# Ledger of designs, part 125: peptides against a protein of PDB entry 7RZF

Target 1, 358 residues: chain A of PDB entry 7RZF
Amino acid sequence: PFQEEHLKQLYKIVPIKDIRNLYVTFPIPDLQKYYKSNPGHYLGHLIGHEGPGSLLSELKSKGWVNTLVGGQKEGARGFMFFIINVDLTEEGLLHVEDIILHMFQYIQKLRAEGPQEWVFQECKDLNAVAFRFKDKERPRGYTSKIAGILHYYPLEEVLTAEYLLEEFRPDLIEMVLDKLRPENVRVAIVSKSFEGKTDRTEEWYGTQYKQEAIPDEVIKKWQNADLNGKFKLPTKNEFIPTNFEILPLEKEATPYPALIKDTAMSKLWFKQDDKFFLPKACLNFEFFSPFAYVDPLHCNMAYLYLELLKDSLNEYAYAAELAGLSYDLQNTIYGMYLSVKGYNDKQPILLKKIIEKM
Target 2, 358 residues: chain A of PDB entry 7RZF as posed
Amino acid sequence: PFQEEHLKQLYKIVPIKDIRNLYVTFPIPDLQKYYKSNPGHYLGHLIGHEGPGSLLSELKSKGWVNTLVGGQKEGARGFMFFIINVDLTEEGLLHVEDIILHMFQYIQKLRAEGPQEWVFQELKDLNAVAFRFKDKERPRGYTSKIAGILHYYPLEEVLTAEYLLEEFRPDLIEMVLDKLRPENVRVAIVSKSFEGKTDRTEEWYGTQYKQEAIPDEVIKKWQNADLNGKFKLPTKNEFIPTNFEILPLEKEATPYPALIKDTAMSKLWFKQDDKFFLPKANLNFEFFSPFAYVDPLHSNMAYLYLELLKDSLNEYAYAAELAGLSYDLQNTIYGMYLSVKGYNDKQPILLKKIIEKM

## One batch from the design tools (peptide; made by RFdiffusion4, then SolubleMPNN)

Design b2_p16_3_s3 (from b2_p16_3, 8 letters changed)
Fold by OpenDDE base, seed 5:
Structure b2_p16_3_s3 (fold): chain B 358 residues (1-358), chain A 16 residues (1-16)
Amino acid sequence: as target 1 above (358 residues)
Amino acid sequence: ELEELLKKKEEVRLSI
């Protein structure tokens, strides 16, 4: 376990690749024994959330961060880490202190709101769906993985332990949140801009780095992180499937899409799944417009329209993706293409959201 | 996925 002397440290690291990353790391207790509640996953879900009012949404709005990942990572025996990792823009590299301040503002928001059972329930439901409809893995890889995790889980639970949440433990969530403090932070900045400014070399990979203590005034700024009114808990994910019923094969099921509706304004083809038997559907829409490609102006207007539409749908994209739904919007020479894919249960909700933005 | 993304990102093994 890191001693106090190992905390409040800044590492400036020179990468081989042209990357800009920030790692904000917190030593935490070993949470392995709490796999049934998985408080680290709860916090990772919220800190790593991409919806409106999320940490990432705010940092993107500032132009400082492209991507964010939050979660627990295994350490040595007896301790773990909670890591917030961001991909930095060039501008974000200049605002690392402010980025970390925003992280602590979001963490402070989580403390102020307290543990939410409904968020835990969503995590539980999402993981249950992922478990139930898990893709077939390569037997060798799967067996090796299972053999490895047998050291951590009872034999009876080895298949479910990584997926099935069973216990809401607000006390453990608060315990982990209490470790996510400025006094417990280790910061690593990865950038080629540190080339020629390092004084140490890592033993294993020869990575050049500089280690510095984080100034007490900076730690104090982070400790005094106010509530930022831009940060909000996510809304309930309306796209989480609850109905997994598979309809019986129709007697007249064709091997190819059949024309089931033919009108002056629309044609509809349908093909029932006869192979996979999953509670999933693929909806494909082709819209035809005589104006879509008539001249360069209309072509550019159609492009701009779709870019604006995509931007307006970003608020739903992450929640849909978490729930195993996706959409695609493309310009065509004839008009527009829309695809909605994934679990069929909530596809009408996503489709309605898309149509309302059109 | 988020936790798996943490695993799959090349461990810049910050030899902590």
Scores: peptide ipSAE 0.016, ipTM 0.532, DockQ to the pose 0.021
Fold by OpenDDE base, seed 4:
Parts: structure tokens; C-alpha cells; sequence
Structure b2_p16_3_s3 (fold): chain B 358 residues (1-358), chain A 16 residues (1-16)
């Protein structure tokens, strides 16, 4: 376990690849025994959220961060880490202290709101869906994975332990949040910009780095992180499927899409799944406009329209993706293409949201 | 899963 001397440290690391990353790491207790409640997953879900009012949304709006991941990581026996990892822009590399301030503001928001049972329930439901409809893995990789996790879980639970949440433990969530403090932080910045500015070399990989203490003034700045009114808990994910009923195969099921609606303004083809038998659908819409490709101006306007439409849908994209839904919008020479894919249960909700923004 | 995204990005084994 890290001693106090290992806390409040900054590592400047030279990568082999041209990458810019920030790792904000917190030592936490070993949570392995709490896999049924998985408080680290709960916090990782919120801290790593990409919706409106999220940490990532704010950091993206400033042009500092491209991606964010939050979660627990195994340490040595008897302790773990909670890590917030971000992909930094060139500008973000100049604002690392402010990025970390925003992280602590978001964490402070989580403390102020307290543990939310509905968020736990969403995580539970999402993980249950992921488990139930898990794709076939390559046997060799799967067996190796299972052999590894047998060290951590009872044999009877080894298949489910990584997925099935059973217990809402607000006390454990609060306990982990109490470890996510500036006094308990380790920061690593990975950038080529540190080349020639390092004084140490890592023994195993030859990685060049510099270690320095984080100034007390910076720690105090982070300790005084206020409630930033831009940070909000996510809204309930309306796209999480709850109905997994597979409709019976029609007696006259054609091997190809059948025309089931033919009007002057619309044609509809339908093909029932006769192969996979999953509660999934692919909705594909082709919109035809004679004006979409008439001239370069109309083409550019159609392009701009779709870009604006995509931007207006960003608030739903992440929640839909988490729920196993996706959409795609493309310009065509004839107009526009829309695709909605994934679990069929909540596709109408996503489709309605798309149409309302159109 | 955010954890799986961490695993895919784990090529940067920061042996810190």
C-alpha cells in the first residue's frame, strides 16, 4: 500500500507513442469482496458519464479533453486504485491543474447528492443485459479469462460475478468517495513534451519520467473545490431495454425483405430475424429529396443540416450506446440515411427523439 | 463498460 510519502505526487512521463494522457489515481481499499455491490463501478459510471452535466461534457466544452474513463483498478493484494484517465488535447496539457479541479468539483457534487439507488439499478440492469446477451467469445480466450477470475470468485459465481449486481450499498459508495480526495491523489501526465525534462528511468520498460511533489497550494486549491453548477447527475436512461420478448417467426417468413407497405410517399420492407433470435432490430430509413443533390449549395446545406442534427442528438448518443442502441445519420446523393440499431424495446423512443430534432 | 475501455487503453501499462 502507498504510504503518505507516495501521495500528492506528480509524475511526468515520456511515452513511446505521441499520446497525451492524464491519470488521476486514488488508493482505495480492496473492494473485491464487495463485487455484489461494486461501489467502484457505480462511481466509475457517474464519473465516466458522457451526458449533459457530466465531467467529460464540461472538459470537452473547454477543448481540454477528448475522452474520459473512470473506474477501479486492481492493485497489489489488499488495495485497489480508483483511476480517472483522460485523453488530453494540446490545450488540455496546459490546464491539467484546472482539469483536476473540475474532477474534484464533480466528486464534490457526488458527495452532495449522495448515493442514488436508481443509478445503481440502472447499472444493475445494464450489466444484466450485457451478461444475458454476451457475444460468443473465442473458447481459448474465454477459458483463460475464467481461469484467471477463479482466483477471486466462488466457482458457482465465476460466470456471473463480473456482471450481476445484487446489493445497493450506499455506505460503500460513500467510503470510496471519501478516498477520492486531493490529499490521497497521485497524478501522472503522459506527454512527449516532457522529453529531455526527465531525471529518472523506469527499470522494466526504460520509461523516462520525472517525479515531483504537488505543491501544497495546488492541493489546497483542489480541497477547496466548490460545487460547480454546471455539474449534474445524469438523467435516467430511458433507453435501457426491459422487454426481451422474441416475437414468433411468421409462417410466411420470406428469406428476403418483403414489401409490407407501398404508398406514394413511403415504402416499407420488413425481414424478421430467422437466424439470431435476438430482441434486436435494425431500422433503416432512406429519405429521398430531389433537392438534396441539385447543386453544390444544396449539397452543403444538407451536409450542414446533418452535422447540426448530430450535434443536437449528442445528449442521447451516450445513453443510447450504454443501453445497446446506436444510430447513424448520413448524407446520400438522394437525400439522407438514418439507421437505428440495437435492442428493439426502446428503439421507438430513440427514433422519436431523432425525429423531434429533425 | 468503462472498465473494458480502461482495459483496451491499458496498453499504457503505467507500471507506476
Amino acid sequence: as target 1 above (358 residues)
Amino acid sequence: ELEELLKKKEEVRLSI
Scores: peptide ipSAE 0.017, ipTM 0.535, DockQ to the pose 0.022
Fold by OpenDDE base, seed 2:
Structure b2_p16_3_s3 (fold): chain B 358 residues (1-358), chain A 16 residues (1-16)
Amino acid sequence: as target 1 above (358 residues)
Amino acid sequence: ELEELLKKKEEVRLSI
């Protein structure tokens, strides 16, 4: 476990690749025994959320961060880490202190709202879906993985322990959240801009770095993080599938798409799944407009329209993705193409949202 | 996803 001397440290690290990353790390207790509640996953889900009012949404709006990941990581025996990792823009590299301030403002929002059972239930449901419909792993890799996790879980639970949540433990969520404080922080900034400004070399990889204490004034600034009114808990994910019924294969099922509707305004092709037998569907729409590609002006207008449409749908994109739904919008020489893919249960909801924005 | 995203980022084993 890190001693007090290892806390409130800043590491400036020179990468081999041209990357800009920020790692904000907190030592936390070993949570392995709490795998049935997985409080670190709950916090990682919220801190790493990409929807409206999320930490990432605000940091993206400022042009400082491209991506954000939050979660627990195994440490040595008897402790873990909670890590918030962001991909920094060039501008974000200049605003690391303010980025971390926003992290603590979001964490403060989580403290103010308290643990939410509905969020836990969504995590439980998402993980159950992921477990139920996980892809086949390579036997060798899977066996090695299972052998490794047998050290942590009872034999009867070894297949499910990483996925199936069973217990809502608000006390453990609060306990982990209480460790996410400025006085417990370790910060690493990874950038080539530190080349020639380092004074240490890491023994194992030869990585050049500089270690500095974070100034007490900066720690105090983060400790005094107020509630930022831009941060909000996510709304309930309406795209999480609940119906997994697989319809029986029709007697007249064709190996290729059949034309089932032919009108002046629309043609509909249908093919039933005869191979995978998953509660998934692919909806593909081709829209035809004689104006879409008539001249360079119309072509550019059609392009701008789709970019604006995509932007207007960003509020749903992440929630849909978490629920195993995706959509794609493309310009074509004839008009536009829309694809909706994933679990069929909530596809009508996503499709309706898309149509309402069109 | 979060674990896979963490695993893909594991190449930067910052053994901090």
Scores: peptide ipSAE 0.013, ipTM 0.526, DockQ to the pose 0.022
Fold by OpenDDE base, seed 3:
Structure b2_p16_3_s3 (fold): chain B 358 residues (1-358), chain A 16 residues (1-16)
Amino acid sequence: as target 1 above (358 residues)
Amino acid sequence: ELEELLKKKEEVRLSI
């Protein structure tokens, strides 16, 4: 475990690849025994959320961050880490202190709101869906994984322990949140911009780095992180499937799409799944407009329209993706293509949201 | 690839 001398440190690391990453790391207790409540997953879900009022949404709006991942990671025996990792823009590399301030503002928001049972329930439901409809893994990889996790879980739970949440433990969520403080932080910035500015070399891989103490004034600035009114808890995820009923195969089911509706304005083809028997559907829409590609102006307007439409749908995209729904919007030479894929139960909700923005 | 790169970077980071 890191001692006090290892905390409040900044590492400037030179990568081999042209990447810009920030890692904000907190030592936390070993949470392995709490796998039934998984407080680190709860916090990772919120900190890593991409919806409106999320940490990532705000950092993207400033042009500082492209992606964000939050979660617990295994350490050595008897401790873990909570890590917030972001992909930095060139501008974000200049604003690392302010990015970390926003992280602590979001963490402070989570403290102020307290643990939410409904958020835990969503995590539980999402993980249950992921477990139930888990893809077949390669037997060799799967057996090796199971053999590894047998050290941590009872034999009867070894298949479910990584997925099935059973207990809402607000006390454990608060305990982990209490470790996510500036006094416990280790910061690593990974950028080629540090080339020739390092004074140390890592022994195993020869990675060049510089270690610096984070100034006490910066630590205090992060400790005094106010509530930022731009940060909000996510809304309930309306896309989480609850109905997994598989409709019976029709007696006259064709092996190819059949035309089931033909009108002056639309044709509809349908093919029932005869192979996978999953509660999933693929909805594909092709829109035809004689104006979409008539000239360069109309082509550019159609392109801009779809980019604006996609941008207006970003608020739903992440929540839909978490729930196993996806959409795709593309320009075609004839007009527009829309695809909606995933669990069929909430596809009408996502489709309605898309159509309302169109 | 990204996970392996992240693992290698994290192994490097955990070794630092």
Scores: peptide ipSAE 0.009, ipTM 0.479, DockQ to the pose 0.020; fails the geometry check

Design b2_p16_3_s4 (from b2_p16_3, 9 letters changed)
Fold by OpenDDE base, seed 3:
Structure b2_p16_3_s4 (fold): chain B 358 residues (1-358), chain A 16 residues (1-16)
Amino acid sequence: as target 1 above (358 residues)
Amino acid sequence: ELEKLLEEKKKARLSI
């Protein structure tokens, strides 16, 4: 475990690849025994959320961050880490202190709101779906994984322990949140911009780095992180499937798509799944417009329209992806293509949202 | 490609 001397440290690291990353790391207790409640997953879900009022949404709005990941990471025996990792823009590299301030403001928001049972329930439901419809893994890799996790879980639970949440433990969520404090932070900034500005070399890989103490004034600034009114808890994920009924094969099911509707304005083709028997569908729409590719102006307008439409749908995209729904929008020489894929139960909701924004 | 990118992003998210 890190001692006090290892806390409140800043590492400037030179990567081999041209990458810009920030790692904000907190030492936490070993949470392995709490796998049934998985408080680190709850916090990772919220801190790593990409919806409106999320940490990532705000940091993106400032042009500082491209992507964010939050979660627990295994350490050595008897301790773990909670890590917030962001992909930095060139501008974000100049604003690392303010990025970390926003992280602590979001963590403070989570403290102020307290543990939410409905958020836990969504995590439980999402993980149950992921378990139930888990793809087949390569036997060798799967066996090796199971053999590894047998050290941590009872034999009866070894298949379910990484997925199935059973217990809402607000006390454990608060306990982990209490470790996510500026006094416990380790910061690593990874950028080629530190080349020639390092004074140490890592022994194993020869990675060049500089270690600095974070100034007490900066720690105090982060400790005094107020509630930022831009941060909000996510809304309930309306895309989480609840119905997994498989419709029976129709007696006249064709091996190819059949034309089931033909009108002056639309043709509809249908193919029932006769192979996989999953509660999933693929909806593909081709829209035809004589104006889409008539000249360079209309082509550019159609392109800009889809980019704006995609941007306006970003609020739903993450929640849909979490729930195993996806959409795609593309320009074609004839107009536009829309695809909606995933669990069929909530596809009408996502489709409606897309059409309402169109 | 997008599924591979999403799987790579998911794998990257799980490997971090």
Scores: peptide ipSAE 0.007, ipTM 0.451, DockQ to the pose 0.031; fails the geometry check
Fold by OpenDDE base, seed 1:
Structure b2_p16_3_s4 (fold): chain B 358 residues (1-358), chain A 16 residues (1-16)
Amino acid sequence: as target 1 above (358 residues)
Amino acid sequence: ELEKLLEEKKKARLSI
């Protein structure tokens, strides 16, 4: 574990690649024994959320951050880290202090709302779905992974321990949140802009860096992080599947799509799954418009329409992806292509939202 | 392919 001398430190690191990253790291207790409640996953889910009122949404709205990841990471034996990592824009590199202030404002919002059992239940359900319908891994890689995690989990639970949440532990969530404080922070900024401004070299890889103490004024600014009214907990994820029924194969099931509807305005082909037997479907729609490609103006208008449509769907895209749903929208020379894929149970909900935005 | 890319992105997100 880091001593006090290792806390409240800023590292300016020169990368080999042209990348701009911020790592905000908090030493936390070893949470391995709490795998059944996984408080770090709960916090990572909320801090790393991409929906409206999320930390990422605010930082993106300012043009400072492209991507955000939050979660626990293994340290050495007996301690872990909670890390918030962001990909910085050029502008974001100038606003690192304010980015971190927003992180602490979001964390303060999580403290004020307290642990939410419904959020835990969503994490539990998502992980249970991921476990139940997990794709086959390559045997060699899977065996090596299982052999590695046998050091951490009972043999009877080794297959389920990384997925199945069993216990809601608000006390452990609060315990981890109590470690996510400015006095417990380590900051690393990775940018080529620090080239020629470093005074140390890392032993193993020769990485050039500078270490500085974070000023007490800056720490105090972060300690006084108020509730920011822009930050909200996510809404319930309506896309989480609950029905996994697999319909029996029809006696007349064909190896190819059959035409099941033929009208002046629509044709519909259907193929039942005869191979995978998963509660998943692929919906594909081709929309035809005589205006889509008639001239350069209409072509560009059709392109802009789809870009605006995609932008208007961003609020649902993340929640759908978490729930194992995806959509794709493409321009074609004849009009528009829409694809909706994933668990069949909530596909109608996503499809309805897409159509309502069209 | 896309599910693998999402799983790889999820795995990459968890490994950083």
Scores: peptide ipSAE 0.006, ipTM 0.437, DockQ to the pose 0.028
Fold by OpenDDE base, seed 4:
Structure b2_p16_3_s4 (fold): chain B 358 residues (1-358), chain A 16 residues (1-16)
Amino acid sequence: as target 1 above (358 residues)
Amino acid sequence: ELEKLLEEKKKARLSI
């Protein structure tokens, strides 16, 4: 485990690839025995959330960060890490201290709100769905994975242990959250901008780096992180499927899409799944407009319309994706194409949201 | 340590 001397350290690392990354790392207790409650996943879900009022949403709005990942990572036996990793923009590289301040503001928001059982339940439900409808893996890779995780889980639970949440443990969530403090931080910044500014070389890969202590004033700034009113807990994910009923095959099921509705304004083709038997659907809509491609102006207006529509739907994109729903919007020479894919149960909700924004 | 952390995360993202 890291000793106190290893805390409050900043590492400036030169990458081989042209990448800009920030790693904010917190030593935490070994949570392996708590896999049934998985408090690190709960915190990773919230800290890594991409919806409105999330940490990523705010950091993106400032143009500082492209992507964010939060979660637990194994260390050595008897300790773990909680890591917040962000992909930095060029501008974000100049604002690392402020990015980390926002991380601590979000963490402070989580402390103020306390553990939420409904969030745990959503994580439980999402993981149960992911387990139940897990795609077939290549046997060799799957066997190797299972052999690896047998070191951590009972044989009877080895297939389920990574997915099935059983226990809401607010005490463990608070315990982990209490470790996410500035006094317990290790920061690594990865950027080519540190080339020629390093004084150490890592033994294993030859990576050039500089280590420095984080100034006490900066630590104190992060310790005094206020409640930023822009940070909010996510809303309930309305896209999480709850109905997994497989409708019986129709006796006259055609091997190809059948025209089931033909009107002057619409045609509808339907093909029931006769192969996969999953509670999933693919909805594809082609909208025809004689004006969409009549001239360059209309073409550009149609493009701009779709970009604005996509932007207006961004608030739902992440929640839908987490729930195993996706949508796609494309310009066509005839108008617009919309696709909605995933679990059929909540597709009408997503489709309604899309149509309401159109 | 940090590089192993980076490579494992890259491997994990490449495995998704």
Scores: peptide ipSAE 0.005, ipTM 0.430, DockQ to the pose 0.020; fails the geometry check
Fold by OpenDDE base, seed 2:
Structure b2_p16_3_s4 (fold): chain B 358 residues (1-358), chain A 16 residues (1-16)
Amino acid sequence: as target 1 above (358 residues)
Amino acid sequence: ELEKLLEEKKKARLSI
């Protein structure tokens, strides 16, 4: 466990690869016994959210961060870490203090809003879907994983403990949030720009680093993080599937797509799933326009249109992905291709949103 | 995915 002397430290680390990363680490109590409520997963879901009003959305808008991950990590017995990890741009490397300020502003927003049962319910539902439709793992790897987690979970729960949430514990969420403070922070910056500026070598990997105390002025700046009005809790994820009914195979089911509609404006091909028996579908649309590829100007306009359309759909992309939905948009020489894939229940909602933006 | 992303990133996480 880190003592007080190990807190408020900055590590400048030289990587072997050309990478720029920021790790903001908080020591937290051991949450293993609370796996049924998993407060670290709740906080990781919100802090790591990519939708409008998220921490990542704001940091991307500034050009400082490409990706963000928030979550708990096991330490040793009796303690854990909460870690916020970001991939830094070159510009973001110059704004690390401000990036961390925004992290604390978002955490302050979470404190101000308090624990939300509906967010817990979404996490519960998403994890239940992930468990129910989990892909088959390689037996050797799976057995080794199960053997490892038997040290932490009852035998009867060992298969479900990592997935199935049972208890909403706002008290535990608040307890973890109370540990996410500037006085409890450890910062690591990973960049080649620190080459030749380090004074220590890590014993195990030979990694060159410099350790510095974070200035008290910087800690105070982070402690005084106000509410940033750009940060908002996510909206409810409307794409989470609730119906998992698998329709029986039709007697006339063909091994190939059958033409089920033929009109002057549209042809529709259908094939029922005869292999996987999952509550999933693939919707593929090919749009034809004689203007899409008639000349270089129209081709570039069609490209720009599609890029603008994709940008306008970014607000739904993350929520859809979390719910096991995906879409793809491509230019073709004949026009445009749209694909919608994943759980069939909420595909009409995603498709409607795509069409409304078109 | 979040877990796989956490696991793939766990392998990339320097044990600080």
Scores: peptide ipSAE 0.009, ipTM 0.474, DockQ to the pose 0.022

